# Peptides against a protein of PDB entry 7Q4I, part 106

Target 1, 281 residues: chain A of PDB entry 7Q4I
Amino acid sequence: HENSTIAERLYSEVRVLCWIMTNPSNHQKKARHVKRTWGKRCNKLIFMSSAKDDELDAVALPVGEGRNNLWGKTKEAYKYIYEHHINDADWFLKADDDTYTIVENMRYMLYPYSPETPVYFGCKFKPYVKQGYMSGGAGYVLSREAVRRFVVEALPNPKLCKSDNSGAEDVEIGKCLQNVNVLAGDSRDSNGRGRFFPFVPEHHLIPSHTDKKFWYWQYIFYKTDEGLDCCSDNAISFHYVSPNQMYVLDYLIYHLRPYGIINTPDALPNKLAVGELMPEI

## One batch from the design tools (peptide; made by RFdiffusion4, then SolubleMPNN)

Design b2_p18_1_s3 (from b2_p18_1, 9 letters changed)
Fold by OpenDDE base, seed 1:
Structure b2_p18_1_s3 (fold): chain B 281 residues (1-281), chain A 18 residues (1-18)
Amino acid sequence: as target 1 above (281 residues)
Amino acid sequence: DEVLKKAQEIADEIDKEY
């Protein structure tokens, strides 16, 4: 009943490996629900943990648990991906086990870009890193070349990349990537609306939900609005999504249809050359 | 919750398509 031809094309042409940051205590509570919902739409799905779980497809990374090890886990995750999976995809998404992602919208955003372009996308924040960095919770996606540069050029050099496992994971990877000339891309749509969100839809969609002094408004790299104009019609991710809400979102996005309304997708943009970016809005 | 149950069933169906 549904024409998925273009989505199927993008599934083949824009291959995405999704790695999910999780821990053994969350395998059943959270991670399995990612696997049962949006994670199914990744070309490859891997759960990065401290313990192996064959049912989940979880990898045991040589790291400890806790917030102080998130950066360590990210480094080891990308090392693992580079060693075992660098050719399995064109793009490599990091998400949390409470991030929900519309993978088709991500493929649409990524379609014009070469995976050989050193670029990554997400919810861009402005502090700490000159070009900005991508919010960890909203999820961020690296090109294959970005992964290569991160693992091969940045990680081995303590001057380019923090050698210890402490610090804010998203800031630290942002610093490392900047130091190897991986560009922090603009993930906004053609209307300047964001696609990656560090909170649940409610927090972005409801006007005046947050105080103007809320840290987010000081962190966001690009000017954004609240309300219906907050978010792209092709939004990619939301954070702090409960396991139950993942199923609700799956239903609402992929099954619930207003009868008689047919959405015709926009034409795909022209592909960019290696190293070329879409103009910022 | 019937909505959640339905959503889960649908998610399982989608899994077969990909």
Scores: peptide ipSAE 0.015, ipTM 0.473, DockQ to the pose 0.021
Fold by OpenDDE base, seed 4:
Structure b2_p18_1_s3 (fold): chain B 281 residues (1-281), chain A 18 residues (1-18)
Amino acid sequence: as target 1 above (281 residues)
Amino acid sequence: DEVLKKAQEIADEIDKEY
């Protein structure tokens, strides 16, 4: 029998609304598998689409489909959240319909932070935005205050936030958030290991002879080594996870246990004041 | 490293589903 007392406490104290970026063609192919796996561990789960789906709990946003409209969809998704759900959670996660998330590990990372702190977390990239921005594929999580600032202060001002729907959605939201003083947090663990990953576990865990010229090594904000030290024991997300792999990961993480090995959770850190961040490692 | 070899084998099986 598992002792889930701490996880249950964090479920109550660190409320997460997860919104999933999807489209009508992926409702059955991908999004429903998120709902049947890791998405059930969110306090609230919403699928953001261009068509309504009552079985999926999908919302029809007033946007077109296609890669060139992802920024438009992100803006409309956060407007919808602010109007209907801003008090339903403390933290607001964006993920793709092929992102897998260990929500308990995200709650553990977020626990010390106030939701009134203007901060967001994810896999931090260094180009285009001075403080960095969070990779769209790895998923990124905004505090309630960050959502408020984005929707109320940034979006209405074309000087602060791009008015058209074109561009890389993760870069564009990163620019908007920087312009309203939302801080790009450090999601690394106490050992300096990453928690949000823009690829599958295999690509991070296995030292591939990937050419040092691979774009990822130029984009990462924090230098991380490949191999066993790449990934936190409390990793939060992986991207490019197939529907079948979501069920495999659910089994491996939540059901498969090595007999005789007992995991004792670390003590929770002290809570931070509003506006306070953890020290940089 | 046997751990890395096993990880690679698992990963290769996962990649076949893509």
Scores: peptide ipSAE 0.018, ipTM 0.529, DockQ to the pose 0.037; fails the geometry check
Fold by OpenDDE base, seed 2:
Structure b2_p18_1_s3 (fold): chain B 281 residues (1-281), chain A 18 residues (1-18)
Amino acid sequence: as target 1 above (281 residues)
Amino acid sequence: DEVLKKAQEIADEIDKEY
């Protein structure tokens, strides 16, 4: 027996629009499985594509396909959101069609923040952008104000935001957001454990899974360890999750329970003022 | 995989409701 009262409260108070980066070839292969699993827990779910799909609720953005157009798609996606959906949510999550997200944990992280605070969260990387940028694969979430600044202030100015559609999507949005004073937030929990992950749980949880020379260790903004201490008990996202693994994760997280163990949620933190961030850990 | 099978069954049930 479950009590979801707090989760229901947060669903109402911390409204999340999730947009999924996809393409027509992945509508059936990947995107539909997001819709059937974690995507149903978003307040609004939109698939951003180059072709319309009414079954999926996919939007045809005026962009080409291919890896070289991901930045273009991100720009058009947020333009679309700003035009049609800016008041439908408080927070705006970008995820890939192979990202898995525990939306309740994201709402918990976001709860203290004002959506009018220019901030965004994700797996923070340190290269290329002074304040850091959020890994594209792990997914990243913008406040409503961050979306406004991105679309209204950054995108129209080629000096602030790259006009071309080429480049690393996550780096380019990170540059644009920094240029309009959107803060790269700290998504770590109170124990300093990460919440957004650019790989599957196995890659983070298993010690020595990767070589010490693996690029990831040079890219992470905050020092993290491998093993069980790598990841928050309230982790938010994982990347490279296959369609089948999404269903497995849904089962493990929302259905499988160890008998006799009752989890009580921690108390919600105090709400922050507009522009205020949580203290550094 | 028994876990995958169970997860798929749950997913299929959800799809019937929506």
Scores: peptide ipSAE 0.012, ipTM 0.503, DockQ to the pose 0.021
Fold by OpenDDE base, seed 5:
Structure b2_p18_1_s3 (fold): chain B 281 residues (1-281), chain A 18 residues (1-18)
Amino acid sequence: as target 1 above (281 residues)
Amino acid sequence: DEVLKKAQEIADEIDKEY
């Protein structure tokens, strides 16, 4: 037995639509396992593809497949969401079909923010975009207002948003969002620990796993440590998670318990007004 | 496209080390 009262409250108050970037070849291999694990904890789950799959709840977007079309798929995905689902949620998460997300921790992070605040969160990188942009693989979450601004104000204007479908999708959406004054939020916890991660837990938790010359240390917007101090106790996402590891993570996070240890959640913070952000740490 | 080139370099580096 467990007490999930606060989690149930946040499920109702912080509604999340998760859209998963996938393709027809990955519907059975990867996307299905997202649906069977962490994706079931989203308020709405949609798989964005080039082919329809009613069993998966996959949408056929009018785009080609391949890495060169990821930006095109992202634009069409958000257009589809805006047209059909903008009122079905308060927050809109992009994830890959090999991203694992602890949705309850994301709701906890998002709770104080208004969905009418033009903001988005993820693993912030510093290159190419002045305010930073969110890593595509770690997943990133837009407020309802951010989606509106992206689709209605940015996408129709070639001066604000790239009209071609080529380029790194996370950089391009980052440029577009900056151009319509959507803020790149700080997703770190109160201890300054990250919540969105572009790699598997092992790569962040093990000290000296990577050389400091590795590009990641030059790209990360905020200074971060390795080991247990790398990651929030309320971490939200990891990338390059295999289908099997998704089930392992589900077991470890939601089922496995050390007998006699009871975790009591911290109190919820005060809600922010529209346009307000949490203080920098 | 410098962004695309860099994205490919990043992908290649990730695939090499991870």
Scores: peptide ipSAE 0.015, ipTM 0.553, DockQ to the pose 0.083

Design b2_p18_1_s4 (from b2_p18_1, 5 letters changed)
Fold by OpenDDE base, seed 5:
Structure b2_p18_1_s4 (fold): chain B 281 residues (1-281), chain A 18 residues (1-18)
Amino acid sequence: as target 1 above (281 residues)
Amino acid sequence: DPILEKAEKLAAEIDKEY
């Protein structure tokens, strides 16, 4: 029925640990639906919370709940991963409990990179951080070396990484990662199309008369167009995806097929050396 | 955080549409 040989190869060679930002009130409402859809395609799936839930595989981090503690939760989540799971994967994805991810497309993007390269990927924004930072909502993925540098080199040093738990989570991790020479990678495809999206597919695919003054256009690091050319055919993530829409996306992406159309995957690129990045587009 | 506030407004609009 379906040839998944390349996807199976990438599942073994490009191991991804996905950690999901959640809270106890969202375990049943949101997080459970991640586990039942795209989260099952991660090599390891962990839900980072303030309460333990053995049915969900949720971890109780030593943090308070609320939007002002998201940075604190991110720091504790990566500490937990480093202590317990740093060798269980090659790449470490942060996502929210309303993020949808096509993990196979992420493995394809990551395949040429060494996990020992200090790099991370996502939807790159330009403000506040010189090299840019990755949007929290779109999800972002760190190499194993990036996690090591974040936890071991950045977090213990208040001069390199913010010690309090306040601030924008994605900006603060972006500052910390820059300060330990973790590179903000380019996640665009060979056509210059984005792969990580901070909104639902509809908002990217349909040119809205969104005022050119919309903050998003000022924040994006790379110039992108709206419409059919907005998004890679190998897009990785979308944000603000409802639990019901996760099941719809799972059906559309993995089950619904136009009869008689066979998609042949492109050849895998050559692997890069440690510290090497793909050429700029 | 101006980003969070803007994202929340946008999320609220999206949540109404879905």
Scores: peptide ipSAE 0.014, ipTM 0.549, DockQ to the pose 0.110; fails the geometry check
Fold by OpenDDE base, seed 2:
Structure b2_p18_1_s4 (fold): chain B 281 residues (1-281), chain A 18 residues (1-18)
Amino acid sequence: as target 1 above (281 residues)
Amino acid sequence: DPILEKAEKLAAEIDKEY
């Protein structure tokens, strides 16, 4: 017997719309498995594609396919969300069709923040954008106000936001958001451990998996260690998760229990006022 | 894939409980 009372409360109070970046070739191969695993725990789940799929609930955006169109797809996805779904949630998660997300841990991180605060969270990188930007693969979550500012204030102005569809998707949205004073939040836990991860758990948990010259160590905004201290006990996302690994993670996180060990959740923090952030660690 | 089918069934059971 499990007690889900706090998780149910957060499901109601911290509403999350998840949009999944996919393409027609991945609807059956990848996106369907997101829908059958962690995507069910979103308050709303939408697949953003170039073709409609009624079984998947995929939206056909007016964009081409390919890596050079990812920024175009992100712009059109947020326009679609703003037009049709801005009041359906408080927070708006972008994820890839190979991202796995523990939505309850994301709600826990977001709980103290107002959705009217212009903020977004993810795995923060330091290059190209002064305040940093969030890694596209780890997934990133915008407040309702951040989506409004992005769509209404940034996108219509070529001086604030890139008008063409070329460039790195995560860098370009990061530039646009900075230009409309959307804050790049700190997603680390109270121990300074990360919650959003641009790789699979193995790559973060195993020490010396990568050389110190690996680009990731130059890109990460906050200094992090490898090993068990790499990752929050309330980690939110991992990237490059295969369809089979999504079902394994669902089993390990939500079903498998060590007999005789009971986890007691920490108390919820106090809610912040509009425009307030958690203190820096 | 029999492994995938088994994993999908397990996932469906988890979704009923949560």
Scores: peptide ipSAE 0.009, ipTM 0.446, DockQ to the pose 0.021
Fold by OpenDDE base, seed 3:
Structure b2_p18_1_s4 (fold): chain B 281 residues (1-281), chain A 18 residues (1-18)
Amino acid sequence: as target 1 above (281 residues)
Amino acid sequence: DPILEKAEKLAAEIDKEY
């Protein structure tokens, strides 16, 4: 028997709405597998598409399909969330239909923060945005206040937020959020290890898998190591996870156990005041 | 996007192994 008492407490106290970026061609191929795996652990799960799908619970946003419309879809997704769901959660996760998320680890990271703090978390990149921005593929999570500022203050002002639907989605939201004083948080654990990952576990865990000249090492905001020291024991997300790999990860994380090893969770940290961040590591 | 191009190649390689 597993003791889930702390996880159940965090499920109630740290409410997460997950919205999944998808398209009609991926509803059955990818998005359905998110719903059947990690997405079931969100407090609310919504698929943002260009077509409605009642089986998936997909929303038809007023946007076209294609990579050039990802920024448009993100803007409309957060507008939809603000209008219909802003009080249904405390935190609002964007993920792709090939992102895998350990929602319990995200709740643990978010627990000390107030949802009224204008902050967001993810895999922080350093180019284009002074404070950094969060990688779109790794997924990023906004506080309720961050969503409010994005939708109410940034989106209506072309000087603060790009009106066109073109551009890199993650960079554009990062610019908008910076312009309304939403802080790009540090998602690293107490040992300085990352929690949000823009690639599959294999690419982060295996040393020398990527060339040192790979763009990722120039983009990452915080210095990170390769191998087992790359990743927090409480890692939150991985990207480019195939539908089959989602089921494998679900099995490995939630079902497979080494007999005789009992994990004791760390104590919850103290809650922060509104506007307060964890100390930099 | 160089990220997506690499990811698409990786996804295609994973899909080919099955």
Scores: peptide ipSAE 0.019, ipTM 0.535, DockQ to the pose 0.096; fails the geometry check
Fold by OpenDDE base, seed 1:
Structure b2_p18_1_s4 (fold): chain B 281 residues (1-281), chain A 18 residues (1-18)
Amino acid sequence: as target 1 above (281 residues)
Amino acid sequence: DPILEKAEKLAAEIDKEY
């Protein structure tokens, strides 16, 4: 039997609502596999779609489908969350239907922060937004206060938030959040290793002889190394994870154990005051 | 999606190294 006492504590103290960006064509192909794997570890799991699906627990948002409507869907998703679910969690994760998330590692990262702190976390990119923005594919998590500011202060103001549904979803929310003083947090661990990843583990872990001209190296806000030092031992997310890979990751992370190796978790950090951030590394 | 296209290219490059 695994000693899950700390994980159970964090499940109670760091409540996470996960909303999954999906569409009706992906309900069975992708979204159901999120629900059957990592999504079951969220305190609440909602699939944001254009069609209702009671089996999936999908919400029909008043948006069209297609990549050009992702920003529209994100706006409506957070409006829906604010109206119906703002008190159901402390933190609000956006993920795609091909994002895999280790929710326990996210709770560990979030534990010291107040949900009343206007902050959000993810894979921080440096272009387009002065403070940076979080990669859409890696998933990003907003505090309750960040959601409030986004929905109540930013979205109603065309000067703060793009009113149309076009544009890069992650960039547009990043602009909106900056405009209402929601801080783009540092999601790196104490060793400076990333936790949110916009690609599959293989692409981060294997030193690709990829030209240093690869856009990713120009987009990342924090310099990261390639190879095993790329990624925190407490990594939170990976993107472009196939449905089959989700089950493989679930097995490897939660079931497969090397016999006789017991990992002792690090001590939880002290809780921060409202508005306080962890020191930059 | 420029990210997806780039990820696919990266994946293809990794697959070539194996």
Scores: peptide ipSAE 0.010, ipTM 0.551, DockQ to the pose 0.119

Design b2_p18_2_s1 (from b2_p18_2, 10 letters changed)
Fold by OpenDDE base, seed 1:
Structure b2_p18_2_s1 (fold): chain B 281 residues (1-281), chain A 18 residues (1-18)
Amino acid sequence: as target 1 above (281 residues)
Amino acid sequence: SEEFEKKVEEEVKLIEKE
């Protein structure tokens, strides 16, 4: 028997809207599998596309398809969320249709923070943006206030936010958010281990999987190790997860249990005031 | 893996196009 009382409490107190970046060609191939796995644990799940799909709950944004339009799609997605859904959640997660997310672990990380704090979280990268930016593939989560500032203050001002739809989506939103004083938070656990990952678990868990020249080691904002110490016991996301792997991860995380091992959750931290952050580790 | 390298190259290319 499983006791979900704390998870149920966090589901009500830390409301998460998940929006999934997808396209019409991936509705059946990828996005549907997000909906059938981890996406069902979001308080609200929306698929952002160029075509409507009532079975998927996909929204047709006024954007073209292709990588050159990802920034355009992100801008329109957050405009849509602000207009229709800003009060439906406290936190707003962007993920790709091949990102897997443990939403309960995200709620645990977010619990102490006020949604009125202008902050966002993800896998922090150091280039291009002074405070850093969050990797697009690992997924990133904005507070309600961060969404407000992005849509109302940043997007209308071409000096604060890129007006065209070109560029790297994650870097561009990172620039815009910095320009409106949305803080790039620290997603690491109390042991300094990461929670958002831009690759599959295998690439992070296997030591020496990449050489030291691999771009990732130059991009990471915080020092990280390879192997079992790479990743928090409360890891939140992995990227490049195939549809089949999503079902495997769902089984391993939520169904498979080693008999006789009981995990006692840590106590919840104290809630922070508006504008207050947890100390960086 | 070849797939990993391709994915990495694609991510780097997206960032460099700025």
Scores: peptide ipSAE 0.024, ipTM 0.671, DockQ to the pose 0.700
Fold by OpenDDE base, seed 2:
Structure b2_p18_2_s1 (fold): chain B 281 residues (1-281), chain A 18 residues (1-18)
Amino acid sequence: as target 1 above (281 residues)
Amino acid sequence: SEEFEKKVEEEVKLIEKE
């Protein structure tokens, strides 16, 4: 017997539209497994592709395929969301078809924020963008106001947002969002632990898994450590999660329980006013 | 894994070319 009352409340109060970056070659290989696992916990789930797939509820965006078109796909995805779905959710998550997301933990992080606050969250990186940008692979979530500013204010202006479809998707959206005063939020928990992760849990949890010269340590905006203290108890996302690992994670997170351990959730924080952020940690 | 390092290196290289 599980009490999901708070999670159900947050599902209604913190509505999340998840859009999944995919391509036709990955519809069956990857995307369908997102739909069968964590994607079912989104208030709305859309697969953004270059081809329609009725089994996925995939949208055919007017973009080419290939790594050089990811930025183009992101722009078209958010245009599509703004036109068709801006009122269907309060928050808009981009994830890859190999990103795993604990949506309840994301709702918990987002709860105090107004969706009218121009803010977005993810794994913050420090290069290229002054305020930082969010790692594409870890997934990032925009407020409704952030989506509005991106689509209405940034995208139409080549001075604010790159018109070409080439570029690092996450860097380019980060530049655009900064240029329209969308804030790069702090997604860390109250202990300063990260919630969005650009790698699988193993790569973050196992000390010395990576060399100290590994680029990640130079890119992270906030200092983080390896090991058990790397990751929030309320972690939100992991990247490079294989289709099989998605089912394993679903089982481990939502089904497997240690008998006799009752997790009592912390009290919800107070809601912030429009434009307010949580205090820096 | 070597495969992980290669994927990551490719992603970084894409960013650095811009």
Scores: peptide ipSAE 0.024, ipTM 0.662, DockQ to the pose 0.653
Fold by OpenDDE base, seed 5:
Structure b2_p18_2_s1 (fold): chain B 281 residues (1-281), chain A 18 residues (1-18)
Amino acid sequence: as target 1 above (281 residues)
Amino acid sequence: SEEFEKKVEEEVKLIEKE
């Protein structure tokens, strides 16, 4: 038997809408497995597609399919959220249909922040955007105010936000958000360990798994170590997670227990004022 | 996996073109 009292409290106080980037070819292959695993722990779960699927709860956005349309889909997804769901949550997570998310760990990270603070979190990359941008694959989460600024202030202005649907989705939203003074937050834990990961756990946990010339080491905004120190004990997301691995992760995280080991959660931090961020590490 | 490397390379190529 588990005591979920704190998790239940955070579920109510830190409401998260998760929208999943998908396409019609992945509804059955990938997206349904998100719905059957970690997606059920979101306060609201929506699949953003080009075709409607009532079984999946997929929305047909007015965009084409393919990687060249991901930015267009992201713009339309947030427009849809703003129009229909802006009051259904405090925080708005974008994830891919092969992203796995520990939503409780995300709520823990977000707890001190006001949803009226213009901020977003994810795996921060340093190129192209001065303050950095969040990796698309690792997933990123916007505050309600960040969504408002994106949709109402950025999107209507071609000088602030790219009007074309082409481009790297994560870079383009990063540019738009910077232009409306949405802050690229630091998602690291108190030990300086990352929480959002653009790869599977294996690729982060195994030392020297990648060459030092691997692009990731040049793109990361914050220096990170390899091995067990790579990743927070309260990690939030991993990318390139297969459908089968989603069920494995669900079992390992939520069911498998080492007998006789009791995990006592840390105390919740104090809430921040509107516009206040946690101190940098 | 080879599939992972390809996906990562494709994402990087999309970012570098802009």
Scores: peptide ipSAE 0.023, ipTM 0.679, DockQ to the pose 0.790
Fold by OpenDDE base, seed 4:
Structure b2_p18_2_s1 (fold): chain B 281 residues (1-281), chain A 18 residues (1-18)
Amino acid sequence: as target 1 above (281 residues)
Amino acid sequence: SEEFEKKVEEEVKLIEKE
């Protein structure tokens, strides 16, 4: 038995629509396992594909498949969300079909923010975009106002947003969002530890897993350490999670408990005004 | 893992092509 009262409150007050980037070849191999694990904790779950799948709740977007079309798929996904689902949630998460997300931890991070604040969160990278951009694989979450600005103000203007479907999806949306004054938020916890991760937990937790010349250390916007201090106790996402690992993570996070250890949640912070951000750490 | 290295290399290549 556990007390979920605070989690239930946040489920109601911090509504999250999760859209999953997938393709027809991955509906059964990957996307189905998202639906059976962490995706069930979203307020709304939609799979964005090139083919419809009624069992999965997959949408057929008018875009081709392949890595060179990811930006095109992202644009069409947010257009679809704005047209059909903009009032179904307060926050709109993009994740891949091999991203694992602890949705309760995301709601906790988002709780103080107004969905009318033009902001988005994720694993912030520093290249190409002055304010930074969010790593595509770690997943990123837009406020309702950020989605509105992206679809209504950025996408129709080729000077603000790339009309071609080529390019790195996460960089291109980052450029578009900056051009309409959507702020790249800080996802770190009060100790300066990250919450969104572009790799599996093992790659972040194990010291010296990567060489110091590894690209990631040059791309991260905020300085991070390896080992246990790499990751918040309230971590939100990990990438490159296999279908089998999703079920393992679901068991470890939601079922496995050390007997006699009780976790008391921190008090919720005060809500911010529209346009207000938490102080930088 | 070899799969991790390949995925990382592909992500870097996608970003560098811009």
Scores: peptide ipSAE 0.024, ipTM 0.659, DockQ to the pose 0.737

